# Designs tried in a protein design run: peptides against a protein of PDB entry 5VJI. Part 17

Target 1, 62 residues: chain A of PDB entry 5VJI
Amino acid sequence: NTLVVLHKSGLLEITLKTKELIRQNQATQAELDQLKEQTQMFIEATKSRAPQAWAKLQASLT

## One batch from the design tools (peptide; made by RFdiffusion4, then SolubleMPNN)

Design b1_p12_5_s2 (from b1_p12_5, 9 letters changed)
Fold by OpenDDE base, seed 2:
Structure b1_p12_5_s2 (fold): chain B 62 residues (1-62), chain A 12 residues (1-12)
Amino acid sequence: as target 1 above (62 residues)
Amino acid sequence: AALEALYKEFLA
């Protein structure tokens, strides 16, 4: 059947590996986005010097 | 049917 052909040709392995790489890329991108948000909060905290801004940053890091 | 199942899993 089709699945057997895909397996024997090696295409199934490539497909599954590609799927995994996409998943890993998405996970890494999510972490990067979180870091970007935290960086923005840090910048705002340094500019305002308001206790509320620092509290917001601290809450995001916990 | 096997290809359809693989396609769905890849997109999920």
Scores: peptide ipSAE 0.047, ipTM 0.661, DockQ to the pose 0.033
Fold by OpenDDE base, seed 1:
Structure b1_p12_5_s2 (fold): chain B 62 residues (1-62), chain A 12 residues (1-12)
Amino acid sequence: as target 1 above (62 residues)
Amino acid sequence: AALEALYKEFLA
C-alpha cells in the first residue's frame, strides 16, 4: 500500500521528522511568547509606581 | 486512503 511505499522511499521518515520539528517549534514559540509577556510586565512595572504591577510580575516569575 | 490519512495526521 501507499504507506509501505512512503516508508521504503524514506518520505515517511522525513514527514514524521518534519511534524516533530513543527511541534518543537510551536513549543519554543510558546516559551518565547511567555518571555515576551514577562518582559512587557517588567516594562510596565518599571513605568508604574503601582505595587500591583510588581505583584503581577512576581507572580509570572514563579 | 493511507496517504490521505497521513496527510490529515501531518496537518493536525
Scores: peptide ipSAE 0.048, ipTM 0.666, DockQ to the pose 0.034
Fold by OpenDDE base, seed 5:
Structure b1_p12_5_s2 (fold): chain B 62 residues (1-62), chain A 12 residues (1-12)
Amino acid sequence: as target 1 above (62 residues)
Amino acid sequence: AALEALYKEFLA
Protein backbone atom coordinates (compact mmCIF):
# COMPACT_ATOMS: atom_id res chain seq x y z
CA ASN B 1 0.00 0.00 0.00
CA THR B 2 1.43 3.33 -1.12
CA LEU B 3 0.07 5.23 1.85
CA VAL B 4 1.67 2.77 4.26
CA VAL B 5 5.01 3.08 2.49
CA LEU B 6 4.84 6.87 2.59
CA HIS B 7 3.97 6.78 6.26
CA LYS B 8 6.77 4.41 7.19
CA SER B 9 9.33 6.33 5.17
CA GLY B 10 8.44 9.58 6.90
CA LEU B 11 7.53 11.29 3.67
CA LEU B 12 3.87 11.57 4.63
CA GLU B 13 4.78 13.40 7.82
CA ILE B 14 7.07 15.75 5.93
CA THR B 15 4.37 16.41 3.34
CA LEU B 16 1.73 17.18 5.94
CA LYS B 17 4.14 19.37 7.89
CA THR B 18 5.02 21.25 4.72
CA LYS B 19 1.36 21.89 4.01
CA GLU B 20 0.89 23.17 7.53
CA LEU B 21 3.91 25.48 7.27
CA ILE B 22 2.58 26.87 4.00
CA ARG B 23 -0.78 27.51 5.64
CA GLN B 24 0.85 29.24 8.60
CA ASN B 25 3.01 31.31 6.30
CA GLN B 26 -0.05 32.42 4.37
CA ALA B 27 -1.84 33.38 7.56
CA THR B 28 1.16 35.35 8.81
CA GLN B 29 1.49 37.07 5.46
CA ALA B 30 -2.16 38.09 5.59
CA GLU B 31 -1.66 39.64 9.01
CA LEU B 32 1.43 41.43 7.78
CA ASP B 33 -0.43 42.76 4.76
CA GLN B 34 -3.20 44.03 7.01
CA LEU B 35 -0.70 45.85 9.18
CA LYS B 36 0.95 47.38 6.14
CA GLU B 37 -2.40 48.60 4.89
CA GLN B 38 -3.27 50.10 8.25
CA THR B 39 0.12 51.79 8.38
CA GLN B 40 -0.41 53.26 4.94
CA MET B 41 -3.84 54.56 5.90
CA PHE B 42 -2.30 56.19 8.95
CA ILE B 43 0.37 57.86 6.84
CA GLU B 44 -2.22 59.10 4.37
CA ALA B 45 -4.40 60.41 7.18
CA THR B 46 -1.52 62.44 8.61
CA LYS B 47 -0.68 63.84 5.19
CA SER B 48 -4.16 64.79 4.04
CA ARG B 49 -5.55 65.92 7.39
CA ALA B 50 -8.92 65.05 5.86
CA PRO B 51 -11.63 63.66 8.12
CA GLN B 52 -12.42 61.07 5.49
CA ALA B 53 -8.94 59.62 5.71
CA TRP B 54 -9.15 59.34 9.48
CA ALA B 55 -12.58 57.77 9.20
CA LYS B 56 -11.17 55.21 6.80
CA LEU B 57 -8.38 54.38 9.21
CA GLN B 58 -10.79 54.13 12.12
CA ALA B 59 -12.98 51.74 10.18
CA SER B 60 -9.99 49.51 9.45
CA LEU B 61 -9.11 49.25 13.12
CA THR B 62 -12.54 48.14 14.28
CA ALA A 1 -3.87 6.16 -6.93
CA ALA A 2 -3.09 6.95 -3.31
CA LEU A 3 0.02 8.88 -4.28
CA GLU A 4 -1.93 10.79 -6.88
CA ALA A 5 -4.50 11.73 -4.30
CA LEU A 6 -1.77 12.98 -1.98
CA TYR A 7 -0.23 15.09 -4.71
CA LYS A 8 -3.59 16.61 -5.54
CA GLU A 9 -4.22 17.45 -1.92
CA PHE A 10 -0.78 18.97 -1.55
CA LEU A 11 -1.15 21.11 -4.64
CA ALA A 12 -4.73 22.13 -3.93
Scores: peptide ipSAE 0.048, ipTM 0.662, DockQ to the pose 0.033
Fold by OpenDDE base, seed 4:
Structure b1_p12_5_s2 (fold): chain B 62 residues (1-62), chain A 12 residues (1-12)
Amino acid sequence: as target 1 above (62 residues)
Amino acid sequence: AALEALYKEFLA
């Protein structure tokens, strides 16, 4: 049985751990992307004198 | 068959 062999060899544990690490990496990347967007909105708000830009930034932080 | 199932789960 392939599954039994993978389990006894330790490769199943490594495979499952790798999958979990990939999932965590994707979650962290999503948080990083969100921060990048918020940073860009902050930069645009500082460059513009339009109240709408600041309102957009404020809404994104909720 | 078991390996194929594991492969699909890993990519899911």
Scores: peptide ipSAE 0.046, ipTM 0.660, DockQ to the pose 0.033

Design b1_p12_5_s3 (from b1_p12_5, 7 letters changed)
Fold by OpenDDE base, seed 4:
Structure b1_p12_5_s3 (fold): chain B 62 residues (1-62), chain A 12 residues (1-12)
Amino acid sequence: as target 1 above (62 residues)
Amino acid sequence: SALEALLAEFLA
């Protein structure tokens, strides 16, 4: 059947590897987005000098 | 196609 052909040809392995890479990419992107948000909060805290801004940053780092 | 459907299943 088709699955057997994919397996024997090596395409199944490529498909599964691609799936894994997509998953890893999504996870890494999420971490990057979090870092970007934390960076923005840090910038705002330094600009405003408001204790509340620093409190927000601290809370995000938990 | 049937093959595309199968591949989509694996990548989902």
Scores: peptide ipSAE 0.100, ipTM 0.754, DockQ to the pose 0.033
Fold by OpenDDE base, seed 2:
Structure b1_p12_5_s3 (fold): chain B 62 residues (1-62), chain A 12 residues (1-12)
Amino acid sequence: as target 1 above (62 residues)
Amino acid sequence: SALEALLAEFLA
């Protein structure tokens, strides 16, 4: 069947690896987005010089 | 089909 052909040709492995790479890429992107948010909070904290802004940043790092 | 099942798993 088709699955057997894909397996023997090596295309199944490539397909599954592609899926895994997509998953890892999504995870890395999520971490990057979190870092961007934390960076923004850091910038705001430095601008305001308010303890409350620093507390917000601190909470995001936990 | 088998191919459709495989694709469904890939997209899951």
Scores: peptide ipSAE 0.102, ipTM 0.749, DockQ to the pose 0.031
Fold by OpenDDE base, seed 3:
Structure b1_p12_5_s3 (fold): chain B 62 residues (1-62), chain A 12 residues (1-12)
Amino acid sequence: as target 1 above (62 residues)
Amino acid sequence: SALEALLAEFLA
């Protein structure tokens, strides 16, 4: 069957590693997107000097 | 098998 062929050829290991790398890439991208959002909130907080903006930033960090 | 189905979806 397909699984046996993939295993014996070594492609199963590559397939599973690729899946894991895709998952890790997605996780890293999510962290990056969150950091970008937090950076924007930080910039807005420094500009407005309003407690509400700092509170919003703090909430995103916790 | 379930694994083969998952692999088929991943490889598609």
Scores: peptide ipSAE 0.113, ipTM 0.753, DockQ to the pose 0.031
Fold by OpenDDE base, seed 1:
Structure b1_p12_5_s3 (fold): chain B 62 residues (1-62), chain A 12 residues (1-12)
Amino acid sequence: as target 1 above (62 residues)
Amino acid sequence: SALEALLAEFLA
């Protein structure tokens, strides 16, 4: 069947590896997005010079 | 095709 053909051709391995890479990429992207958001909060805190902004940033890091 | 459908399933 098709699955057997995929396995024998090596395409199955490539497909599964691709799936894993996509998953890892998505996870890494999520972490990166979070870091970007935290960085933005940091920038805003430095601009405002308000303790409340720093408190907000600190809360986001915990 | 059937192959494309299968690939889509594995990548989902």
Scores: peptide ipSAE 0.108, ipTM 0.759, DockQ to the pose 0.034

Design b1_p12_5_s4 (from b1_p12_5, 4 letters changed)
Fold by OpenDDE base, seed 3:
Structure b1_p12_5_s4 (fold): chain B 62 residues (1-62), chain A 12 residues (1-12)
Amino acid sequence: as target 1 above (62 residues)
Amino acid sequence: SSLQELLEQFLQ
């Protein structure tokens, strides 16, 4: 079966590692996207100098 | 098996 073939060929380990790397990449990308959004809110807050923009940024940092 | 099916899905 597929599992036995993958194990004997050494590809099972690679498959599992690849799956883990994809998972980690997705998690890291989500964190990066969040940071980018927070950075954008910071930029907008500095540009507008409006208290509401700073409040929005502060709310995002929880 | 469930794992085999999961791996087969991943390899599609």
Scores: peptide ipSAE 0.139, ipTM 0.771, DockQ to the pose 0.031
Fold by OpenDDE base, seed 4:
Structure b1_p12_5_s4 (fold): chain B 62 residues (1-62), chain A 12 residues (1-12)
Amino acid sequence: as target 1 above (62 residues)
Amino acid sequence: SSLQELLEQFLQ
């Protein structure tokens, strides 16, 4: 049985850990992308001095 | 291979 062989060799643990690390990396990347977008909205709000740009930023910070 | 397919399932 392939699963038994993977378990006994330790490769199953490595496979599952790799899966978890990939998931965590994806979550962290999503948070980073959101922060980058919020930063850009902040920059645009400071440049435009328009209340609409500040409202857009505020809506994104929930 | 069947082994490769199994590993891909574990990583998804």
Scores: peptide ipSAE 0.145, ipTM 0.776, DockQ to the pose 0.034
Fold by OpenDDE base, seed 1:
Structure b1_p12_5_s4 (fold): chain B 62 residues (1-62), chain A 12 residues (1-12)
Amino acid sequence: as target 1 above (62 residues)
Amino acid sequence: SSLQELLEQFLQ
């Protein structure tokens, strides 16, 4: 069957590895997006010097 | 093309 052919050709292994890499990439991208948001909050806190902006940043880090 | 479609579905 098709699955056996994929396995014997090595394509199944490549497919599964690709899925894992996609998953890891998605997780890393989520972490990166979070860091970018935290960085933006930090920039806003430094610009405004308002306690509320620092409180918002602190809440995001916990 | 059928194999390509199968692989694309499997990667989703």
Scores: peptide ipSAE 0.130, ipTM 0.770, DockQ to the pose 0.036
Fold by OpenDDE base, seed 2:
Structure b1_p12_5_s4 (fold): chain B 62 residues (1-62), chain A 12 residues (1-12)
Amino acid sequence: as target 1 above (62 residues)
Amino acid sequence: SSLQELLEQFLQ
């Protein structure tokens, strides 16, 4: 069957590795997006000097 | 399993 052919050809290993790399990339992208958001909150807190802006940043760093 | 089933598993 198709699965056996993929296994024997080595394509199954490549497929599974590709899936894992996609998963890792998605996780890294999520962390990067979170860092970008935190950076924006930091910039806003620095500009406003308002306690509530710093509180918002602190809440995001939990 | 069919190729379709394998692809569905990949997309999960």
Scores: peptide ipSAE 0.129, ipTM 0.765, DockQ to the pose 0.032

Design b1_p12_6_s1 (from b1_p12_6, 5 letters changed)
Fold by OpenDDE base, seed 1:
Structure b1_p12_6_s1 (fold): chain B 62 residues (1-62), chain A 12 residues (1-12)
Amino acid sequence: as target 1 above (62 residues)
Amino acid sequence: SKIEELEKKIAE
């Protein structure tokens, strides 16, 4: 069957590895986006010196 | 079998 052919050709392994890399990329991108947001909140907190801005940053780190 | 394991992984 098609699956046997894909396995023997090595394409199945490549497909599975590609799926894993996509998953890892998505997870890393999510972490990066979160860090960017936290960095922005830190910048805003340092600029305003307002307790509310620091509270927002603190909430994001919990 | 190994093929069955691969089928399961593809289905995930």
Scores: peptide ipSAE 0.084, ipTM 0.763, DockQ to the pose 0.025
Fold by OpenDDE base, seed 3:
Structure b1_p12_6_s1 (fold): chain B 62 residues (1-62), chain A 12 residues (1-12)
Amino acid sequence: as target 1 above (62 residues)
Amino acid sequence: SKIEELEKKIAE
């Protein structure tokens, strides 16, 4: 049984931990991408000085 | 069994 061998060798634990880290990394990356987009909207708002650009930024911060 | 529990955990 391959699963038994993986468990006894400790590789199953490493596999499970790696899988969890990948999941957490993906979630963190999504949050980072959102922050990058919000930062870009902030930059555009400061450049344009248009109320609509600030409204767009505000809408994104919900 | 413990093996079945581990299999389920991997599938999550």
Scores: peptide ipSAE 0.082, ipTM 0.760, DockQ to the pose 0.024
Fold by OpenDDE base, seed 5:
Structure b1_p12_6_s1 (fold): chain B 62 residues (1-62), chain A 12 residues (1-12)
Amino acid sequence: as target 1 above (62 residues)
Amino acid sequence: SKIEELEKKIAE
């Protein structure tokens, strides 16, 4: 069957590894996005000097 | 079978 051919050719292993790399990339991207958001909140807090902005940043870091 | 196991992995 097709799966046997994919396995014997090594393409199945490549496919599975690619899926794993995509999963890891997605996890890393999520962490990066969180950091970017926290960084933006920090920048806004420093710019506005508003207590609300600092409170928002504080909440995001907990 | 090994093929069945691989099929399960693909489905994940």
Scores: peptide ipSAE 0.084, ipTM 0.763, DockQ to the pose 0.024
Fold by OpenDDE base, seed 2:
Structure b1_p12_6_s1 (fold): chain B 62 residues (1-62), chain A 12 residues (1-12)
Amino acid sequence: as target 1 above (62 residues)
Amino acid sequence: SKIEELEKKIAE
């Protein structure tokens, strides 16, 4: 069957590795997005000097 | 079987 052919050709291994890389990339991207958001909150906190803005940032870091 | 194991991995 097709799966047997994919396995013997090595394509299945490549496919599985690709899936893993995609998963890792997604995890890293999520961390990056969080950092970007935290950076924005930090910028806003410094601009406003409002305790509430700093509290919001602190909550995001906890 | 080995094929079944591979199928399981694909499904993950």
Scores: peptide ipSAE 0.084, ipTM 0.763, DockQ to the pose 0.024

Design b1_p12_6_s2 (from b1_p12_6, 7 letters changed)
Fold by OpenDDE base, seed 4:
Structure b1_p12_6_s2 (fold): chain B 62 residues (1-62), chain A 12 residues (1-12)
Amino acid sequence: as target 1 above (62 residues)
Amino acid sequence: SKIAELEAKIAA
């Protein structure tokens, strides 16, 4: 079958590795987005001088 | 075999 051919040719390994790399990339991107959000909350906290803004930031850093 | 497992997973 075609899957056997893909395996023997090495293309299946490349395909599966690519899938794994995409998954890892998505996980890393999610962490980066979280950091960006936390950075924005930090900036807003410094601007507002409002204690509740700092509390919101602290809650996000769990 | 791993190939058989993958085939079954794709067929499902």
Scores: peptide ipSAE 0.065, ipTM 0.725, DockQ to the pose 0.021
Fold by OpenDDE base, seed 2:
Structure b1_p12_6_s2 (fold): chain B 62 residues (1-62), chain A 12 residues (1-12)
Amino acid sequence: as target 1 above (62 residues)
Amino acid sequence: SKIAELEAKIAA
């Protein structure tokens, strides 16, 4: 069948590895985006005299 | 079998 052909050709392994790499990339990107957001809140807190900005940052770190 | 394991990984 088609799956056997894909396995023997090596394309199945490549496909599975690609799928895993995409998953890892998405997870890493999500963590990076979260860090960027937290960094922005930190920047805003340092620019602000308002305790609310620091409270927002604190909440994001929990 | 190894093929069966790969099928399961694709389905997941």
Scores: peptide ipSAE 0.099, ipTM 0.772, DockQ to the pose 0.026
Fold by OpenDDE base, seed 3:
Structure b1_p12_6_s2 (fold): chain B 62 residues (1-62), chain A 12 residues (1-12)
Amino acid sequence: as target 1 above (62 residues)
Amino acid sequence: SKIAELEAKIAA
C-alpha cells in the first residue's frame, strides 16, 4: 500500500522530520515574539523613566 | 506495527 511505499522510500522519515522542524520553528517564533515585546517594554521604560514601566518590564522577564 | 506507529505520529 501507499504507506508501505512511503516507509520503504524514506519519505515517512522526511515527513516526520519536517513536522518536527515546523514545531521547532513555531516555538522559536514564539520566543522571538516574546523578545520583541520585551524589547518594546524596555524602550518604553527608558523613555518614561517611570518606576511602574520598569516594574512591568521586570514582571515580563520573570 | 512500526508503520502503524509512524502513521499515528504523523496524525498527532
Scores: peptide ipSAE 0.097, ipTM 0.776, DockQ to the pose 0.025
Fold by OpenDDE base, seed 1:
Structure b1_p12_6_s2 (fold): chain B 62 residues (1-62), chain A 12 residues (1-12)
Amino acid sequence: as target 1 above (62 residues)
Amino acid sequence: SKIAELEAKIAA
């Protein structure tokens, strides 16, 4: 069957590895997005000089 | 079988 052919050719391994790399990339991107958000909260806290903004940042870091 | 295991991984 097709799956056997993919396995024998090595393409199945490549497909599975690609899927795993995509998953890892998504996880890393999520961490990066979180850092970007935290950075923005930090910027807003410094600009506003409002305790509420610092509290929001603090909450995000817990 | 190993192929069956790979099928399961792809399906997951």
Scores: peptide ipSAE 0.096, ipTM 0.770, DockQ to the pose 0.025

Design b1_p12_6_s3 (from b1_p12_6, 6 letters changed)
Fold by OpenDDE base, seed 3:
Structure b1_p12_6_s3 (fold): chain B 62 residues (1-62), chain A 12 residues (1-12)
Amino acid sequence: as target 1 above (62 residues)
Amino acid sequence: DRIAELEKKIAA
């Protein structure tokens, strides 16, 4: 069947590996976006010198 | 067994 052909050709393994890499990339991107947001809050806290900004940053780090 | 295992991974 088609699945057997895909397996023997190596395409199935490539497809599965690609799927896993996409998943890992998405997870890493989410973590990166979170870090970027936290970094921005840190920058804003240093600029404003307002306790509220530091509290906001601290809350994001929980 | 290997083919069946790969089918499960694709479906997941």
Scores: peptide ipSAE 0.058, ipTM 0.694, DockQ to the pose 0.025
Fold by OpenDDE base, seed 4:
Structure b1_p12_6_s3 (fold): chain B 62 residues (1-62), chain A 12 residues (1-12)
Amino acid sequence: as target 1 above (62 residues)
Amino acid sequence: DRIAELEKKIAA
């Protein structure tokens, strides 16, 4: 069947590896997005110099 | 069954 052909050709392994790489990429992107958000909160805290902004940043780092 | 195992892995 098709699955056997894909396995024997090596394409199944490539497909599964690709799926895993996509998963890892998504996880890394999520971490990067979080870091970007934290960076923005840091920038806002430095600009406003308001304790509330620093508290918000601190809460995001817990 | 090797084929069944591969199908399960793809579906996961």
Scores: peptide ipSAE 0.053, ipTM 0.680, DockQ to the pose 0.023
Fold by OpenDDE base, seed 5:
Structure b1_p12_6_s3 (fold): chain B 62 residues (1-62), chain A 12 residues (1-12)
Amino acid sequence: as target 1 above (62 residues)
Amino acid sequence: DRIAELEKKIAA
């Protein structure tokens, strides 16, 4: 069947590895996005000097 | 049953 052919050709392993790499990339991207957001909040807190901005940053770090 | 194991991985 098709699955057997894919396995023997090596394409199945490549496909599964690709899926895993995509998953890992998505997880890493999510962490990166979170860090970017936290960095932006830090910048804004520094610029505004407003307690609200620092509170917002603190909430994001909990 | 290696084929069954591969099917599970694809479905996951």
Scores: peptide ipSAE 0.058, ipTM 0.689, DockQ to the pose 0.024
Fold by OpenDDE base, seed 1:
Structure b1_p12_6_s3 (fold): chain B 62 residues (1-62), chain A 12 residues (1-12)
Amino acid sequence: as target 1 above (62 residues)
Amino acid sequence: DRIAELEKKIAA
């Protein structure tokens, strides 16, 4: 069947590895986005000196 | 949840 052909050709392995790489890339991107947000909250906390801003940052780090 | 993860690690 088609699956057997894909497996024997090596295309299935490439497809599965590609899916895993996409997943890992998405996870890494999410971590980077979180870091960017935390950095922004840190900047805002230092600028405002408001306790609420620091509380918001602390909450984001949990 | 990095702080939470650290707390779990310390508690273990």
Scores: peptide ipSAE 0.162, ipTM 0.456, DockQ to the pose 0.041

Design b1_p12_6_s4 (from b1_p12_6, 5 letters changed)
Fold by OpenDDE base, seed 3:
Structure b1_p12_6_s4 (fold): chain B 62 residues (1-62), chain A 12 residues (1-12)
Amino acid sequence: as target 1 above (62 residues)
Amino acid sequence: DRIAELEKKIAE
């Protein structure tokens, strides 16, 4: 049984931990991408001086 | 039982 060998060798634990780290990294990356987009909206709002740009930023923060 | 549990965990 391959699973038994993986468990006894410690590779199963490493595999499970790696899988969890990948999942967490993906979640963190999604949050980072959202923050980057919100930051860009803020920059555009400050440059455009248009109320619509601020409204767009506000909507993104909801 | 433990092996089946580990298989399930890997599949998640």
Scores: peptide ipSAE 0.066, ipTM 0.736, DockQ to the pose 0.024; fails the geometry check
Fold by OpenDDE base, seed 5:
Structure b1_p12_6_s4 (fold): chain B 62 residues (1-62), chain A 12 residues (1-12)
Amino acid sequence: as target 1 above (62 residues)
Amino acid sequence: DRIAELEKKIAE
């Protein structure tokens, strides 16, 4: 069957590895996005000096 | 069944 051919050709291994790399990339991207958001909140807090902005930042870090 | 095992891995 097709699955046997994929296994023997090595394509199955490549496919599975690719899926794992995509998963890891997605996880890393999520962490990066969180950091970017926190950085933006920090910038806004420093610019506005509004206590609400600092409270928002603190809430994001907990 | 090795084929079934591989199918399971692909589905994950």
Scores: peptide ipSAE 0.070, ipTM 0.741, DockQ to the pose 0.023
Fold by OpenDDE base, seed 4:
Structure b1_p12_6_s4 (fold): chain B 62 residues (1-62), chain A 12 residues (1-12)
Amino acid sequence: as target 1 above (62 residues)
Amino acid sequence: DRIAELEKKIAE
């Protein structure tokens, strides 16, 4: 069958590894986006000097 | 069955 051919050719391994790399990339991107948001909250806290902005930042880190 | 295992893993 097709799956046996893919396995023997090594293409199945490449396919599985590609899927895993995509998953890892997505996870890393999510962490990066979270860090960007936290950085923005930090910038806003320093600009406003309001307790509410610092509280919002603190809540995002817990 | 190794092939069945690989099929399952692709479906994940």
Scores: peptide ipSAE 0.070, ipTM 0.745, DockQ to the pose 0.025
Fold by OpenDDE base, seed 1:
Structure b1_p12_6_s4 (fold): chain B 62 residues (1-62), chain A 12 residues (1-12)
Amino acid sequence: as target 1 above (62 residues)
Amino acid sequence: DRIAELEKKIAE
């Protein structure tokens, strides 16, 4: 059984850990992208002083 | 049982 061989060799553990790291990396990247977008909206709000820009920022934080 | 558990984890 290939699975038994992978388990005994330690490759299964490495594979599972790699999958988890990929998942965590994807989640962290999504959070980072969201923060970048929120930062950009904050910059735009401070520049324009327009209520609409602040409304957009507020909507992103809810 | 342990093999079945590992198979399930790989399938996730």
Scores: peptide ipSAE 0.068, ipTM 0.738, DockQ to the pose 0.025

Design b1_p12_7_s1 (from b1_p12_7, 9 letters changed)
Fold by OpenDDE base, seed 5:
Structure b1_p12_7_s1 (fold): chain B 62 residues (1-62), chain A 12 residues (1-12)
Amino acid sequence: as target 1 above (62 residues)
Amino acid sequence: SAELLAQLQELL
C-alpha cells in the first residue's frame, strides 16, 4: 500500500507539515500586506491632509 | 490505522 509506505517513510508527515507551513506563511503574508496597506494609507493621509484620507485610514483600523 | 486515515483526510 503506497499510503502506508509514505507514512512509514515519514514522507507523509513532511508533506502535511509543508502544507501547514504554506498555510502559516500565507496567513503571515496577509497580515503583512494589511500592515503595509495601513501604513500607505497613513502616509497618504499625512501628505494630502484631506479628511477623507484620514477617514479611509480609520475605516481600515476598525 | 485510524491515525493514517486521519492524515490522509488532512492531506486531501
Scores: peptide ipSAE 0.070, ipTM 0.722, DockQ to the pose 0.023
Fold by OpenDDE base, seed 3:
Structure b1_p12_7_s1 (fold): chain B 62 residues (1-62), chain A 12 residues (1-12)
Amino acid sequence: as target 1 above (62 residues)
Amino acid sequence: SAELLAQLQELL
């Protein structure tokens, strides 16, 4: 039984842990990307001094 | 055996 061999060898545990780490990495990366975008909107708002740029930033922070 | 089945379900 292949599954039993994977379990006893420890490869199943490594596979499951790797999958979980990938999932966590993807979630953290999404949060980081959101923060980067919000930071960019803040920079653009300060540069343009345009009310619409501040409104865009405000909408993203909800 | 029960733990092995639970791990399989988590993998899928």
Scores: peptide ipSAE 0.065, ipTM 0.717, DockQ to the pose 0.022
Fold by OpenDDE base, seed 4:
Structure b1_p12_7_s1 (fold): chain B 62 residues (1-62), chain A 12 residues (1-12)
Amino acid sequence: as target 1 above (62 residues)
Amino acid sequence: SAELLAQLQELL
């Protein structure tokens, strides 16, 4: 049984851990991208001095 | 054996 061999060799554990690390990496990357977007909105708000730009930034900070 | 099945479920 291939699955039993993978389990006993430790390869299944490595595979599952790799999958989890990929998931965590994707989640962290999404948070980083959101922070980058919020930073850009902040920069634009400071440059434009327009109430609409500040409102847009505030709406993103949920 | 139950542990192996649980690991399979996590992989899918």
Scores: peptide ipSAE 0.067, ipTM 0.718, DockQ to the pose 0.023
Fold by OpenDDE base, seed 1:
Structure b1_p12_7_s1 (fold): chain B 62 residues (1-62), chain A 12 residues (1-12)
Amino acid sequence: as target 1 above (62 residues)
Amino acid sequence: SAELLAQLQELL
């Protein structure tokens, strides 16, 4: 049985851990992307001096 | 093995 061999060799554990690390990486990347977007909105708000840009930034932080 | 089946379910 291939699955039993994978389990006993430890490869299944490595595979499952890899899957979890990928999931955690994706979650962290999503948080990072959100921060990058908020940073860009901040930069745009400072450059444009438009009240709408500040309102957009404020909405993103809530 | 119940543990092996649980790990399989986690993988899927």
Scores: peptide ipSAE 0.068, ipTM 0.722, DockQ to the pose 0.022

